# Ledger of designs, part 47: peptides against a protein of PDB entry 5LHZ

Target 1, 78 residues: chain A of PDB entry 5LHZ
Amino acid sequence: QLLKSVFVKNVGWATQLTSGAVWVQFNDGSQLVVQAGVSSISYTSPNGQTTRYGENEKLPDYIKQKLQCLSSILLMFS

## One batch from the design tools (peptide; made by RFdiffusion4, then SolubleMPNN)

Design b2_p13_5_s4 (from b2_p13_5, 4 letters changed)
Fold by OpenDDE base, seed 3:
Structure b2_p13_5_s4 (fold): chain B 78 residues (1-78), chain A 13 residues (1-13)
Amino acid sequence: as target 1 above (78 residues)
Amino acid sequence: MLQEVLEKVQSFL
């Protein structure tokens, strides 16, 4: 379930879940889910395909850019 | 748990 949702200008929506996860819905239709205690992250492309990436994997640049954005959002909330 | 999520995100960068 949802703890709170925040609208981020020029990015989309960021939601904190009671599970300890953060869910970001980007304006381009893609999504990221990052959860405390889970070693992988989840990326969903605009076409709805979901991929999980482990901490030792090389990430595509477009995903790194999304994570950089998420990092900035989290820093604002800390 | 936002701090833990932040640290995880940064570990992927």
Scores: peptide ipSAE 0.741, ipTM 0.940, DockQ to the pose 0.908
Fold by OpenDDE base, seed 5:
Structure b2_p13_5_s4 (fold): chain B 78 residues (1-78), chain A 13 residues (1-13)
Amino acid sequence: as target 1 above (78 residues)
Amino acid sequence: MLQEVLEKVQSFL
């Protein structure tokens, strides 16, 4: 269930779910899902491939950039 | 809930 969806210029859509997850749909077709209470994050590439990353894993730079963007979005919601 | 998500995101950076 969707709680709130926000359009972010030059980024895409950010959605808060009632489950405690935040779902970002980027303009390039990629997606990030970060869930409260779950230690891993989910990245989906534009071709639909989904990869989960744990907190101790090294992230590709392109994913770090998207997480930095998500961090900024979340700060805007506060 | 958003605060917890924010902290999680920041822990990956």
Scores: peptide ipSAE 0.741, ipTM 0.940, DockQ to the pose 0.853
Fold by OpenDDE base, seed 1:
Structure b2_p13_5_s4 (fold): chain B 78 residues (1-78), chain A 13 residues (1-13)
Amino acid sequence: as target 1 above (78 residues)
Amino acid sequence: MLQEVLEKVQSFL
């Protein structure tokens, strides 16, 4: 269930879920899900492949960039 | 909850 969805220019859509997750749908077709209380994040590539990354894993640069973007978005919501 | 998500995101950076 959705609490709030916001359109972010040149990024995509960011949605806050009632579960405590934030779901970002990027313009390139990729997706990120970050959930409170869950130790991993979920990345879905444009081809639909989903990978979960743990808190101690080295992230690919392109994912770090998307997380940085998400961080900026979240700061706007705070 | 949003703050928790922010902290989590930042922990991955």
Scores: peptide ipSAE 0.742, ipTM 0.940, DockQ to the pose 0.850
Fold by OpenDDE base, seed 4:
Structure b2_p13_5_s4 (fold): chain B 78 residues (1-78), chain A 13 residues (1-13)
Amino acid sequence: as target 1 above (78 residues)
Amino acid sequence: MLQEVLEKVQSFL
C-alpha cells in the first residue's frame, strides 16, 4: 500500500510504502526499492532484470549514483 | 521509517 508519491523533476517518481519501503521509478525505466529492516536493496534495470545488493557489496557506479539521488529525495520527503 | 531508509541508503554510499 502506498503512503505518498512525489514527482521529482528530471528523476522520476518516489513512493513511500506502508511496508517501510521507498520505491523510486526513474525516468530511464529503472527502479530502486529500499526497505526498512531489510539489509539489501533492490535494483531493477530498464529491461526488467532485478538484482539485490547487500550492504557489504561494492555497488556499480550507476547504482551508487541512483542511491545518491534517492538520498536527496529522502531529504526532500522529510 | 524514512529515517531508517535514509540511514540504509547512506550506508551504501
Scores: peptide ipSAE 0.741, ipTM 0.940, DockQ to the pose 0.901

Design b2_p13_6_s1 (from b2_p13_6, 6 letters changed)
Fold by OpenDDE base, seed 5:
Structure b2_p13_6_s1 (fold): chain B 78 residues (1-78), chain A 13 residues (1-13)
Amino acid sequence: as target 1 above (78 residues)
Amino acid sequence: MLKEIRELLKKLS
């Protein structure tokens, strides 16, 4: 269930879920889902392919950039 | 990096 959705200029939409997850839909069609208590994140590319990344693995630069954006969004929600 | 994200999420929960 969706709790709250926020439009982020030049980024896309960020949505808090009742599960505690945050779902970001980027303007390029990609998506990130992160959740407290879960050690991995979910990235979905514009073509619909989903990949999970753990805390101790090397991340592609484009993922790091989106995570930095997500970090800013989370700080805004606090 | 992911750990930092998760810590921020905990504060929102």
Scores: peptide ipSAE 0.401, ipTM 0.854, DockQ to the pose 0.821
Fold by OpenDDE base, seed 3:
Structure b2_p13_6_s1 (fold): chain B 78 residues (1-78), chain A 13 residues (1-13)
Amino acid sequence: as target 1 above (78 residues)
Amino acid sequence: MLKEIRELLKKLS
Protein backbone atom coordinates (compact mmCIF):
# COMPACT_ATOMS: atom_id res chain seq x y z
CA GLN B 1 0.00 0.00 0.00
CA LEU B 2 1.03 3.59 -0.66
CA LEU B 3 1.88 5.83 2.27
CA LYS B 4 2.75 9.04 0.43
CA SER B 5 3.85 10.14 -3.04
CA VAL B 6 5.86 13.22 -3.93
CA PHE B 7 6.60 14.82 -7.27
CA VAL B 8 10.30 15.46 -7.84
CA LYS B 9 11.05 18.02 -10.54
CA ASN B 10 13.16 16.68 -13.41
CA VAL B 11 13.15 13.21 -11.82
CA GLY B 12 9.66 11.77 -11.54
CA TRP B 13 7.63 10.42 -8.63
CA ALA B 14 8.83 8.97 -5.36
CA THR B 15 6.50 6.90 -3.21
CA GLN B 16 6.93 5.60 0.31
CA LEU B 17 5.18 2.27 0.85
CA THR B 18 3.70 1.00 4.10
CA SER B 19 6.27 -1.82 3.89
CA GLY B 20 9.03 0.75 4.40
CA ALA B 21 10.17 0.54 0.79
CA VAL B 22 10.69 3.57 -1.41
CA TRP B 23 9.58 3.33 -5.02
CA VAL B 24 10.93 5.81 -7.57
CA GLN B 25 9.33 6.12 -11.00
CA PHE B 26 11.75 8.04 -13.20
CA ASN B 27 10.74 10.20 -16.15
CA ASP B 28 12.62 7.89 -18.51
CA GLY B 29 10.25 5.09 -17.59
CA SER B 30 12.65 3.20 -15.34
CA GLN B 31 11.95 2.34 -11.71
CA LEU B 32 13.89 1.69 -8.51
CA VAL B 33 12.66 -0.03 -5.37
CA VAL B 34 14.76 0.02 -2.21
CA GLN B 35 13.96 -1.15 1.30
CA ALA B 36 15.66 -1.17 4.67
CA GLY B 37 16.63 -4.65 5.81
CA VAL B 38 17.00 -5.89 2.25
CA SER B 39 20.55 -6.12 0.93
CA SER B 40 19.55 -5.75 -2.72
CA ILE B 41 17.78 -3.14 -4.82
CA SER B 42 15.34 -3.67 -7.67
CA TYR B 43 15.75 -1.86 -10.97
CA THR B 44 13.16 -2.03 -13.74
CA SER B 45 14.17 -0.77 -17.17
CA PRO B 46 11.76 1.15 -19.42
CA ASN B 47 10.99 -2.05 -21.31
CA GLY B 48 9.90 -3.79 -18.12
CA GLN B 49 12.98 -5.91 -17.44
CA THR B 50 13.66 -6.19 -13.71
CA THR B 51 17.09 -6.85 -12.21
CA ARG B 52 18.16 -7.12 -8.58
CA TYR B 53 21.56 -5.79 -7.54
CA GLY B 54 23.39 -6.67 -4.33
CA GLU B 55 25.83 -4.52 -2.40
CA ASN B 56 28.86 -6.54 -3.50
CA GLU B 57 28.13 -6.27 -7.22
CA LYS B 58 29.66 -3.92 -9.73
CA LEU B 59 26.87 -1.55 -10.72
CA PRO B 60 26.29 -0.10 -14.20
CA ASP B 61 26.91 3.63 -14.43
CA TYR B 62 23.25 4.41 -15.09
CA ILE B 63 22.32 2.59 -11.88
CA LYS B 64 24.92 4.55 -9.92
CA GLN B 65 23.49 7.80 -11.28
CA LYS B 66 19.96 6.89 -10.29
CA LEU B 67 21.13 5.83 -6.83
CA GLN B 68 22.76 9.22 -6.33
CA CYS B 69 19.46 10.79 -7.30
CA LEU B 70 17.68 8.48 -4.87
CA SER B 71 20.02 9.56 -2.07
CA SER B 72 18.92 13.16 -2.61
CA ILE B 73 15.27 12.13 -2.55
CA LEU B 74 15.70 10.22 0.70
CA LEU B 75 17.26 13.29 2.29
CA MET B 76 14.13 15.22 1.32
CA PHE B 77 11.99 12.66 3.13
CA SER B 78 14.01 12.92 6.34
CA MET A 1 26.83 2.95 -2.23
CA LEU A 2 23.98 0.58 -1.40
CA LYS A 3 25.10 0.55 2.22
CA GLU A 4 24.55 4.29 2.48
CA ILE A 5 21.13 3.96 0.86
CA ARG A 6 20.14 1.38 3.44
CA GLU A 7 21.31 3.64 6.26
CA LEU A 8 19.14 6.47 4.94
CA LEU A 9 16.15 4.13 4.72
CA LYS A 10 16.62 3.09 8.33
CA LYS A 11 16.17 6.70 9.37
CA LEU A 12 12.79 6.80 7.63
CA SER A 13 11.56 3.73 9.51
Scores: peptide ipSAE 0.397, ipTM 0.851, DockQ to the pose 0.811
Fold by OpenDDE base, seed 1:
Structure b2_p13_6_s1 (fold): chain B 78 residues (1-78), chain A 13 residues (1-13)
Amino acid sequence: as target 1 above (78 residues)
Amino acid sequence: MLKEIRELLKKLS
C-alpha cells in the first residue's frame, strides 16, 4: 500500500510504499520500482514489458537517465 | 549507480 506520493515536475509521480519500495511513474508511461534489500531494480516500459536489472550489469542509457532522476527524488525525500 | 540508489533507499527506510 501507499505511504505517500509526490508530484515531480516534468518527471511524473513518485510514491513511497509501506514495503520500503519507491515507485516512479514517468510521464512517458514507463515505471521504475526500487527497494532496499533487493539487489535489482524493476523497469516497466510504456508497452508494459518489465525488465529487472542487477547491480553489476550494463544499463541502457535511458535507464541511467531515469535513475538519475530517481536519485534526485530520493535526495528530496530525505 | 544501483548501489547508490539502494543506499539512498536505506536512509528512507
Scores: peptide ipSAE 0.400, ipTM 0.853, DockQ to the pose 0.813
Fold by OpenDDE base, seed 4:
Structure b2_p13_6_s1 (fold): chain B 78 residues (1-78), chain A 13 residues (1-13)
Amino acid sequence: as target 1 above (78 residues)
Amino acid sequence: MLKEIRELLKKLS
């Protein structure tokens, strides 16, 4: 269930879920889901393919960039 | 990087 959604200019939408997760829907059609207590993040590409990434694996640059956006969004929520 | 993200998320939960 959704708690709160915020529009982020030039990025997309960020939504806090009752589960404690944060869901970002980027303008390019990709998505990120992160959650406290879960050691992996979920990335969905514009074509709908979902990949999970853990804390100790190499991340593609485009994922790093989106995570940096997410970091900024989380700071906004605080 | 992911750990940092999760730490930020923990602060919000």
Scores: peptide ipSAE 0.402, ipTM 0.854, DockQ to the pose 0.801

Design b2_p13_6_s2 (from b2_p13_6, 6 letters changed)
Fold by OpenDDE base, seed 1:
Parts: structure tokens; sequence; C-alpha cells
Structure b2_p13_6_s2 (fold): chain B 78 residues (1-78), chain A 13 residues (1-13)
């Protein structure tokens, strides 16, 4: 379930889940889910395709950009 | 990068 949702201008919505995960719904229709204790992240493209990326994988640039955005969001939550 | 993200998440828990 949802714990807290915040609107991030020019980004989308960021939601903290009771599980400890953070779910970002980007304006472009993509989604990102990250969680402490889980070795991979989940990215869902606008077309609904979901891909999990591990920490030892080469990430596409667009994923890196979204992760940098996520880092900024997480700093806001702290 | 992912490990850094996870460390930030841990601080929120």
Amino acid sequence: as target 1 above (78 residues)
Amino acid sequence: MLSEIRELLKKLS
C-alpha cells in the first residue's frame, strides 16, 4: 500500500510504499521501482514493457538519467 | 549507481 505520494514538477509522481520501495511515475508514462535490499530495479517503459536491471549491468542512458532524477527525489524525502 | 540509490532508500526506512 501507499505511504506517501509527492508531486515533482516536470518529473511526475513519487510514492513511498509501505514495503520501503519507492515508485516513480514519470510524465512520459514510464515507471521506476526501487527498493532497499533488492539487488535490481524495475523499469516499465511507456508501452508497458517491464525490465529488471541489476547493479552489475550496463544501463541505458535514459535509465541513468531517471535514476539521477530519483536520487534528487530521495534527497528531498530525507 | 544502484547501490547508492539503495543506500539512500535505507535511510528512509
Scores: peptide ipSAE 0.360, ipTM 0.842, DockQ to the pose 0.837
Fold by OpenDDE base, seed 5:
Structure b2_p13_6_s2 (fold): chain B 78 residues (1-78), chain A 13 residues (1-13)
Amino acid sequence: as target 1 above (78 residues)
Amino acid sequence: MLSEIRELLKKLS
C-alpha cells in the first residue's frame, strides 16, 4: 500500500510504499522501483518492459541519470 | 551507485 506520494517538478511522481520500496513514475512514462534490503532495482520502460539490475552490473546511462534523480528524491524524503 | 541508493533507502526505513 501507499505511504506517501510527492510530485517532483520536471521528474514525475515518487511514492513510498509500506513495504519499504520507493516507486518513481517519470514523466517519460518509465518507472523505477527500489527497496531496502534488495540488491537489485527494477526499471520499466515506457513500452512496459521491465528489467532488473543488480549491484555488480553495468548500467545504461539513462538508468544512471534516473538513479541520480532518485537519490535527490530520497534525500527530500529524509 | 546502487549501493548508495540502498543506503539512502535504509535510512528511510
Scores: peptide ipSAE 0.363, ipTM 0.842, DockQ to the pose 0.807
Fold by OpenDDE base, seed 3:
Structure b2_p13_6_s2 (fold): chain B 78 residues (1-78), chain A 13 residues (1-13)
Amino acid sequence: as target 1 above (78 residues)
Amino acid sequence: MLSEIRELLKKLS
């Protein structure tokens, strides 16, 4: 279930799920899903391909950038 | 980086 969705200018939409996960839908069509207590994140590219990344593996730069954006979003929720 | 994200999530949940 969805708890709350917020529009983030120049980014997209961020949604908090009842599971504790946060789902970000970026303007470029990509998506991130992150959740406390889960060691991996889920990234979906604009073409619909989903990849999970673990904490200790190398991340593509474009994903790092989106994670930095996510960090800012989470800080705004504080 | 993921550690920071998870820490923030813990504070919000």
Scores: peptide ipSAE 0.361, ipTM 0.842, DockQ to the pose 0.878
Fold by OpenDDE base, seed 4:
Structure b2_p13_6_s2 (fold): chain B 78 residues (1-78), chain A 13 residues (1-13)
Amino acid sequence: as target 1 above (78 residues)
Amino acid sequence: MLSEIRELLKKLS
Protein backbone atom coordinates (compact mmCIF):
# COMPACT_ATOMS: atom_id res chain seq x y z
CA GLN B 1 0.00 0.00 0.00
CA LEU B 2 1.17 3.48 -0.88
CA LEU B 3 1.38 6.21 1.72
CA LYS B 4 2.70 9.21 -0.11
CA SER B 5 4.17 9.93 -3.52
CA VAL B 6 6.23 12.96 -4.39
CA PHE B 7 7.39 14.20 -7.74
CA VAL B 8 11.10 14.94 -7.83
CA LYS B 9 12.12 17.27 -10.62
CA ASN B 10 14.60 15.76 -13.05
CA VAL B 11 14.57 12.50 -11.10
CA GLY B 12 11.17 10.86 -11.08
CA TRP B 13 8.76 9.76 -8.39
CA ALA B 14 9.42 8.71 -4.83
CA THR B 15 6.82 6.81 -2.85
CA GLN B 16 6.64 5.80 0.79
CA LEU B 17 5.02 2.43 1.32
CA THR B 18 3.11 1.33 4.39
CA SER B 19 5.74 -1.38 4.77
CA GLY B 20 8.31 1.29 5.55
CA ALA B 21 9.99 0.95 2.20
CA VAL B 22 10.69 3.78 -0.19
CA TRP B 23 10.18 3.17 -3.86
CA VAL B 24 11.81 5.43 -6.41
CA GLN B 25 10.83 5.35 -10.06
CA PHE B 26 13.49 7.14 -12.05
CA ASN B 27 12.93 8.93 -15.32
CA ASP B 28 15.21 6.49 -17.10
CA GLY B 29 12.80 3.69 -16.28
CA SER B 30 14.85 2.18 -13.49
CA GLN B 31 13.59 1.66 -9.96
CA LEU B 32 14.98 1.42 -6.44
CA VAL B 33 13.33 -0.07 -3.40
CA VAL B 34 14.95 0.40 -0.01
CA GLN B 35 13.70 -0.39 3.46
CA ALA B 36 14.96 -0.04 6.99
CA GLY B 37 15.69 -3.38 8.59
CA VAL B 38 16.53 -4.97 5.27
CA SER B 39 20.21 -5.42 4.56
CA SER B 40 19.83 -5.21 0.80
CA ILE B 41 18.41 -2.83 -1.76
CA SER B 42 16.47 -3.75 -4.85
CA TYR B 43 17.33 -2.23 -8.20
CA THR B 44 15.27 -2.79 -11.31
CA SER B 45 16.83 -1.82 -14.60
CA PRO B 46 14.84 -0.23 -17.41
CA ASN B 47 14.57 -3.64 -19.06
CA GLY B 48 12.85 -4.99 -15.96
CA GLN B 49 15.70 -7.03 -14.55
CA THR B 50 15.88 -6.85 -10.77
CA THR B 51 19.07 -7.18 -8.75
CA ARG B 52 19.56 -7.05 -5.02
CA TYR B 53 22.68 -5.51 -3.53
CA GLY B 54 23.96 -6.11 -0.03
CA GLU B 55 25.47 -3.67 2.41
CA ASN B 56 29.08 -4.62 1.86
CA GLU B 57 28.78 -5.37 -1.83
CA LYS B 58 30.56 -3.42 -4.50
CA LEU B 59 28.01 -1.22 -6.22
CA PRO B 60 28.02 -0.12 -9.84
CA ASP B 61 28.51 3.59 -10.29
CA TYR B 62 25.03 4.07 -11.68
CA ILE B 63 23.61 2.51 -8.53
CA LYS B 64 25.74 4.76 -6.34
CA GLN B 65 24.49 7.78 -8.24
CA LYS B 66 20.89 6.78 -7.74
CA LEU B 67 21.50 6.10 -4.06
CA GLN B 68 22.97 9.55 -3.63
CA CYS B 69 19.86 10.91 -5.26
CA LEU B 70 17.77 8.80 -2.92
CA SER B 71 19.63 10.21 0.07
CA SER B 72 18.61 13.69 -0.97
CA ILE B 73 15.03 12.57 -1.39
CA LEU B 74 14.95 10.97 2.04
CA LEU B 75 16.28 14.14 3.59
CA MET B 76 13.43 16.02 1.95
CA PHE B 77 10.96 13.57 3.44
CA SER B 78 12.36 14.31 6.88
CA MET A 1 26.45 3.92 1.71
CA LEU A 2 23.57 1.51 2.22
CA SER A 3 23.83 1.84 5.98
CA GLU A 4 23.45 5.58 5.62
CA ILE A 5 20.36 5.08 3.51
CA ARG A 6 18.89 2.76 6.10
CA GLU A 7 19.62 5.23 8.86
CA LEU A 8 17.66 7.85 6.98
CA LEU A 9 14.82 5.40 6.51
CA LYS A 10 14.69 4.69 10.21
CA LYS A 11 14.15 8.37 10.84
CA LEU A 12 11.16 8.32 8.53
CA SER A 13 9.50 5.39 10.26
Scores: peptide ipSAE 0.364, ipTM 0.843, DockQ to the pose 0.828

Design b2_p13_6_s3 (from b2_p13_6, 7 letters changed)
Fold by OpenDDE base, seed 3:
Structure b2_p13_6_s3 (fold): chain B 78 residues (1-78), chain A 13 residues (1-13)
Amino acid sequence: as target 1 above (78 residues)
Amino acid sequence: MLSEIRSLLKKLS
């Protein structure tokens, strides 16, 4: 279930889920899902392909950029 | 990178 949704200018929507996950829907159509206690993140590309990334693997630059954006969002929620 | 994300997320939970 959804706990809270926040519109982020020039980014998209960020939603906290009751599961403890945070779901970001970016303006480019991509999505990120992160959750405390889970060692991987979920990225969905604009075409709907979903990939999970672990903490020790090399990330594409566009993923790193979105993660930095997510970091800023999480700081705002704090 | 993911460690920072998880740390921040844990703080929110």
Scores: peptide ipSAE 0.393, ipTM 0.852, DockQ to the pose 0.780
Fold by OpenDDE base, seed 4:
Structure b2_p13_6_s3 (fold): chain B 78 residues (1-78), chain A 13 residues (1-13)
Amino acid sequence: as target 1 above (78 residues)
Amino acid sequence: MLSEIRSLLKKLS
């Protein structure tokens, strides 16, 4: 269930879910889902492939970039 | 990096 959605210029849409997760839909068609209390993040590529990344694994650069965007978004929500 | 994200999420919960 959706709680709050915000448009992020040059990024896409970010939605806070009642579950506590934050769901970002990027302009490139990719998606990112993160949630407190969960040690992994979920990334869905534009082709629909979903991958989960954990705390201690190496992240692809494009994931890092999107996480940096997410950090800014989360600060905006606060 | 993920820990930082989770920390921010906790503040929103």
Scores: peptide ipSAE 0.393, ipTM 0.852, DockQ to the pose 0.817
Fold by OpenDDE base, seed 1:
Structure b2_p13_6_s3 (fold): chain B 78 residues (1-78), chain A 13 residues (1-13)
Amino acid sequence: as target 1 above (78 residues)
Amino acid sequence: MLSEIRSLLKKLS
């Protein structure tokens, strides 16, 4: 379940879950879920396709950009 | 990059 949600201007919504995961809902309709202790991240494109990315694979640029944005969000949470 | 994200997440848990 949800712990807390924050609105991020020009980005979307970021929600911390009781599971320890962070769920970002971007304005473009995509979603990103990350969690400590899990070796992969989950990305859902605007069309609903979900892909998991591991730590040792090459990431698309748009994923890197969203992860960088997520990094900034996480810094705000701390 | 993912390791950095995970590191930040650990601080929040």
Scores: peptide ipSAE 0.390, ipTM 0.851, DockQ to the pose 0.833
Fold by OpenDDE base, seed 5:
Structure b2_p13_6_s3 (fold): chain B 78 residues (1-78), chain A 13 residues (1-13)
Amino acid sequence: as target 1 above (78 residues)
Amino acid sequence: MLSEIRSLLKKLS
């Protein structure tokens, strides 16, 4: 279930779920899902392909950029 | 980087 959603200018929408996950829907059609207690993140490309990334693997630059954006959003929530 | 994200998430829970 959705707990709350916030519009982030020039980024997209960020939603906190009752599960504790945070779901970001970017303007380019991509998505990120992150959750405390889970050692991986979920990235969905605009074409709908989903990939999970663990904390011990090298991330593509475009993923790093979106994660930096997510960090800013999370800091705003706290 | 992911550990930092998880740390922030824990603060929201």
Scores: peptide ipSAE 0.394, ipTM 0.852, DockQ to the pose 0.828

Design b2_p13_6_s4 (from b2_p13_6, 6 letters changed)
Fold by OpenDDE base, seed 3:
Structure b2_p13_6_s4 (fold): chain B 78 residues (1-78), chain A 13 residues (1-13)
Amino acid sequence: as target 1 above (78 residues)
Amino acid sequence: MLKEIRELLQKLS
């Protein structure tokens, strides 16, 4: 279930779920889902392909960029 | 990087 959704200028929408997860829907059509207690993140590309990334993996640059954006969003929620 | 994200999420919980 959705707890709270906020519009982020030049980024998209960020939604906090009752599960504790944060779901970001970027303007480019991609999505990120992150959750406390889970060591991996979920990235969905604009074409709907979903990939899980763990903390020991080398991340693509575009993922790193979106994670930096996510960090800023999480600070807004705090 | 993911470790930092998890730490931020812990604060929201």
Scores: peptide ipSAE 0.396, ipTM 0.849, DockQ to the pose 0.798
Fold by OpenDDE base, seed 5:
Structure b2_p13_6_s4 (fold): chain B 78 residues (1-78), chain A 13 residues (1-13)
Amino acid sequence: as target 1 above (78 residues)
Amino acid sequence: MLKEIRELLQKLS
């Protein structure tokens, strides 16, 4: 269930879910899902391919950039 | 990096 959706200029939409997850839909068609209590994040590319990344693995630069954006969004929600 | 994200999420929950 969706709890709250926020439009983020030059980024896309960020949605809080009742599950404790945050779902970001970027303007380039990619998506990130992060969940409280889960050690991995989910990235979906514009072509629909989904990849999970853990806390101890090397991340592609484009993922790091999107995660930094997500961090700013989360701070805004607090 | 992901750990920091997870910690921020926990504060929102």
Scores: peptide ipSAE 0.401, ipTM 0.852, DockQ to the pose 0.768
Fold by OpenDDE base, seed 2:
Structure b2_p13_6_s4 (fold): chain B 78 residues (1-78), chain A 13 residues (1-13)
Amino acid sequence: as target 1 above (78 residues)
Amino acid sequence: MLKEIRELLQKLS
């Protein structure tokens, strides 16, 4: 269930879910889902492939960039 | 990086 959705200029849409997750739908068609209490994140590429990343693994640069963006979004929600 | 994200999330919940 959706709690709050915000439009983020030059990024896409970010939605806070009642589950404690934040779902970002990027303009490039990719998606990130992060969940409170879960140590991994979910990334869905524009082609629809979903990959989970943990806290101790090396991340691709494009994932890092999206995570930096996510950090800013999370601050907006607070 | 993910740790920081997780910490921010926990502040929101």
Scores: peptide ipSAE 0.402, ipTM 0.852, DockQ to the pose 0.733
Fold by OpenDDE base, seed 1:
Structure b2_p13_6_s4 (fold): chain B 78 residues (1-78), chain A 13 residues (1-13)
Amino acid sequence: as target 1 above (78 residues)
Amino acid sequence: MLKEIRELLQKLS
């Protein structure tokens, strides 16, 4: 369930879940889910395809960009 | 990068 949701200008919505996960819904229709205690992140493309990325694998540039946005959001939450 | 994300998340938990 949802803990709180924050509107992020030019990005989308970021939601903190009671599970400890953070869910970002980007304006382009993609989504990121990150969770403490889990060594991978989940990315869902606009077409609904979900991919998990681990800590030591090479990330696509567009994922890196979205993760940079996420970093800023997390800093804002703290 | 993911390590940093996880560290930030841990602080929020």
Scores: peptide ipSAE 0.398, ipTM 0.851, DockQ to the pose 0.764

Design b2_p13_7_s1 (from b2_p13_7, 6 letters changed)
Fold by OpenDDE base, seed 1:
Structure b2_p13_7_s1 (fold): chain B 78 residues (1-78), chain A 13 residues (1-13)
Amino acid sequence: as target 1 above (78 residues)
Amino acid sequence: LLSEIRELLSKLS
């Protein structure tokens, strides 16, 4: 279930789930789901392909950029 | 980076 959603200008929507996860829907059509206690993140590309990334693997630059954006969003939540 | 993100998340839950 959804706990709360916030609109982020020039980024998209960020939603906190009751599960503890945060779901970001980017303007480019991609999606990112992250959750504490889970060793991987979930990224869905605009074409609908979903990939999970672990903390010890090399991340594509576009993923890093979105994670950095997410970091900023999370700081706003606190 | 991922660990930092998860750390921030833990503070919100």
Scores: peptide ipSAE 0.424, ipTM 0.858, DockQ to the pose 0.896
Fold by OpenDDE base, seed 2:
Structure b2_p13_7_s1 (fold): chain B 78 residues (1-78), chain A 13 residues (1-13)
Amino acid sequence: as target 1 above (78 residues)
Amino acid sequence: LLSEIRELLSKLS
């Protein structure tokens, strides 16, 4: 279930879930799901393919960019 | 970067 959703200009929507996860739906159609206590993040590409990335794993640049954006979003939630 | 994200998330829970 959803706790709250915030609109982020030029980014998309970020939603905090009751599970503790944060779900970002980007304007380009991609999605990120991250959660404390979980060792991996979930990325869904615009075509619907989902990939999980763990710690210490090499990340594609576009993932890094979205994670940096997410970092800023999380700071706003706090 | 991922560890940083998870650390930020922990502050929200």
Scores: peptide ipSAE 0.427, ipTM 0.859, DockQ to the pose 0.817
Fold by OpenDDE base, seed 5:
Structure b2_p13_7_s1 (fold): chain B 78 residues (1-78), chain A 13 residues (1-13)
Amino acid sequence: as target 1 above (78 residues)
Amino acid sequence: LLSEIRELLSKLS
């Protein structure tokens, strides 16, 4: 279930779920799902392909950029 | 970076 959704200008929508996860839907059609207590993140590309990334693996630059954006969003929530 | 994200998440829930 959704707790709250916020519109982020030039980024997209960020939604906090009752599960504790945060779901970001970017304007380019990609998505990120992150959750405390889970050692991986979920990235969905615009074509619908989903990939999970662990904290000990090298991330593509475009993923890093979106995670930096997510970091800013999370700081805003707190 | 992921550890930083998870740290921020832990403060929200």
Scores: peptide ipSAE 0.423, ipTM 0.858, DockQ to the pose 0.834
Fold by OpenDDE base, seed 4:
Structure b2_p13_7_s1 (fold): chain B 78 residues (1-78), chain A 13 residues (1-13)
Amino acid sequence: as target 1 above (78 residues)
Amino acid sequence: LLSEIRELLSKLS
């Protein structure tokens, strides 16, 4: 279930789920799902391919950029 | 970076 959705200018929509996850739908059509207590993140590309990334693996730059954006969003929620 | 994200998430949960 959705708990709270926030429009983020020039980024997209960020939604807090009742599960504790945060779901970001980016303007480029990609999506990111992160959750406390889970060691991996879920990224869905615009073509619908979903990839999970763990704590100790190298992240593509475009993922890092979206995570940095997410950090800012999370700070806004706090 | 991921650990930082999770830390921030923990504050929201």
Scores: peptide ipSAE 0.425, ipTM 0.858, DockQ to the pose 0.839; fails the geometry check

Design b2_p13_7_s2 (from b2_p13_7, 6 letters changed)
Fold by OpenDDE base, seed 2:
Structure b2_p13_7_s2 (fold): chain B 78 residues (1-78), chain A 13 residues (1-13)
Amino acid sequence: as target 1 above (78 residues)
Amino acid sequence: MISEIRKLLSELS
């Protein structure tokens, strides 16, 4: 379930889930799901393909960019 | 980078 959703200008929507996860739905149709108790993140591309990335693997640049954006969003939540 | 994100998230819980 959803706790709250915030609209982020030029980014999309960020939603905090009751599970503790944060779900970002980007304007380009991609999605990120992150959770403190889970060592990997979930990325869903605009075409619906989902990939999980671990803490120690090399990330594509577009993933890095979205994670940096997410970092800023999380700071706003605090 | 992912670990940093998770650390930030843990601060919100």
Scores: peptide ipSAE 0.407, ipTM 0.860, DockQ to the pose 0.826
Fold by OpenDDE base, seed 3:
Structure b2_p13_7_s2 (fold): chain B 78 residues (1-78), chain A 13 residues (1-13)
Amino acid sequence: as target 1 above (78 residues)
Amino acid sequence: MISEIRKLLSELS
């Protein structure tokens, strides 16, 4: 279930789920799902392809940028 | 980087 959805200007929507996950829907059509108790993140590209990235693996630059954005969002939620 | 994100998320939840 959805707990809270926040519109982020020039970014998209960020939604907190009751599961403990945060779901970000970016304006470019991509999505990120991160959950506190899970060591990997889920990225869905605009074409719908989903990839999971682990904590210690090399991340594409565009993923890093989106994670930096997510970091800022989470700080705002604090 | 992912670890830091998860840490922030943990603090939020």
Scores: peptide ipSAE 0.408, ipTM 0.861, DockQ to the pose 0.811
Fold by OpenDDE base, seed 1:
Structure b2_p13_7_s2 (fold): chain B 78 residues (1-78), chain A 13 residues (1-13)
Amino acid sequence: as target 1 above (78 residues)
Amino acid sequence: MISEIRKLLSELS
């Protein structure tokens, strides 16, 4: 379930889950889920396709950008 | 990059 959600201007919504995951819903319709203890992240494109990315694989630039955005969001949480 | 994000996340939980 949801712990708390925050609105991020020009980005979308970021939600912390009781599972320890963070779920970002971007304005472009994409979604990103990251969780400590899980070696991969989950990205859902606007068309609904979900892809998991591991720590040692080459990431598309748009994924890197969204992860960087997430990093900034996490810093705001602290 | 992913590991760094996960590390930050773990500090919040």
Scores: peptide ipSAE 0.408, ipTM 0.861, DockQ to the pose 0.889
Fold by OpenDDE base, seed 4:
Structure b2_p13_7_s2 (fold): chain B 78 residues (1-78), chain A 13 residues (1-13)
Amino acid sequence: as target 1 above (78 residues)
Amino acid sequence: MISEIRKLLSELS
């Protein structure tokens, strides 16, 4: 269930879910889901492939960039 | 990096 959706210029949409997750829908068609209490993140590529990444694994640069973007979004929400 | 994101997220929950 959606709690709050925010338009982020040049990024896409960020939605806070009642589950405690944040769901970002990027303009490039990719998606990112992060949740408190869950050690992994979920990334869905524009082609629909979903991959989970953990805290101790090497992240692709494009994932890092999107996480940095998400970090900025979360700071904006605070 | 992920842990940092989760920490920020926890502050919003």
Scores: peptide ipSAE 0.409, ipTM 0.861, DockQ to the pose 0.836

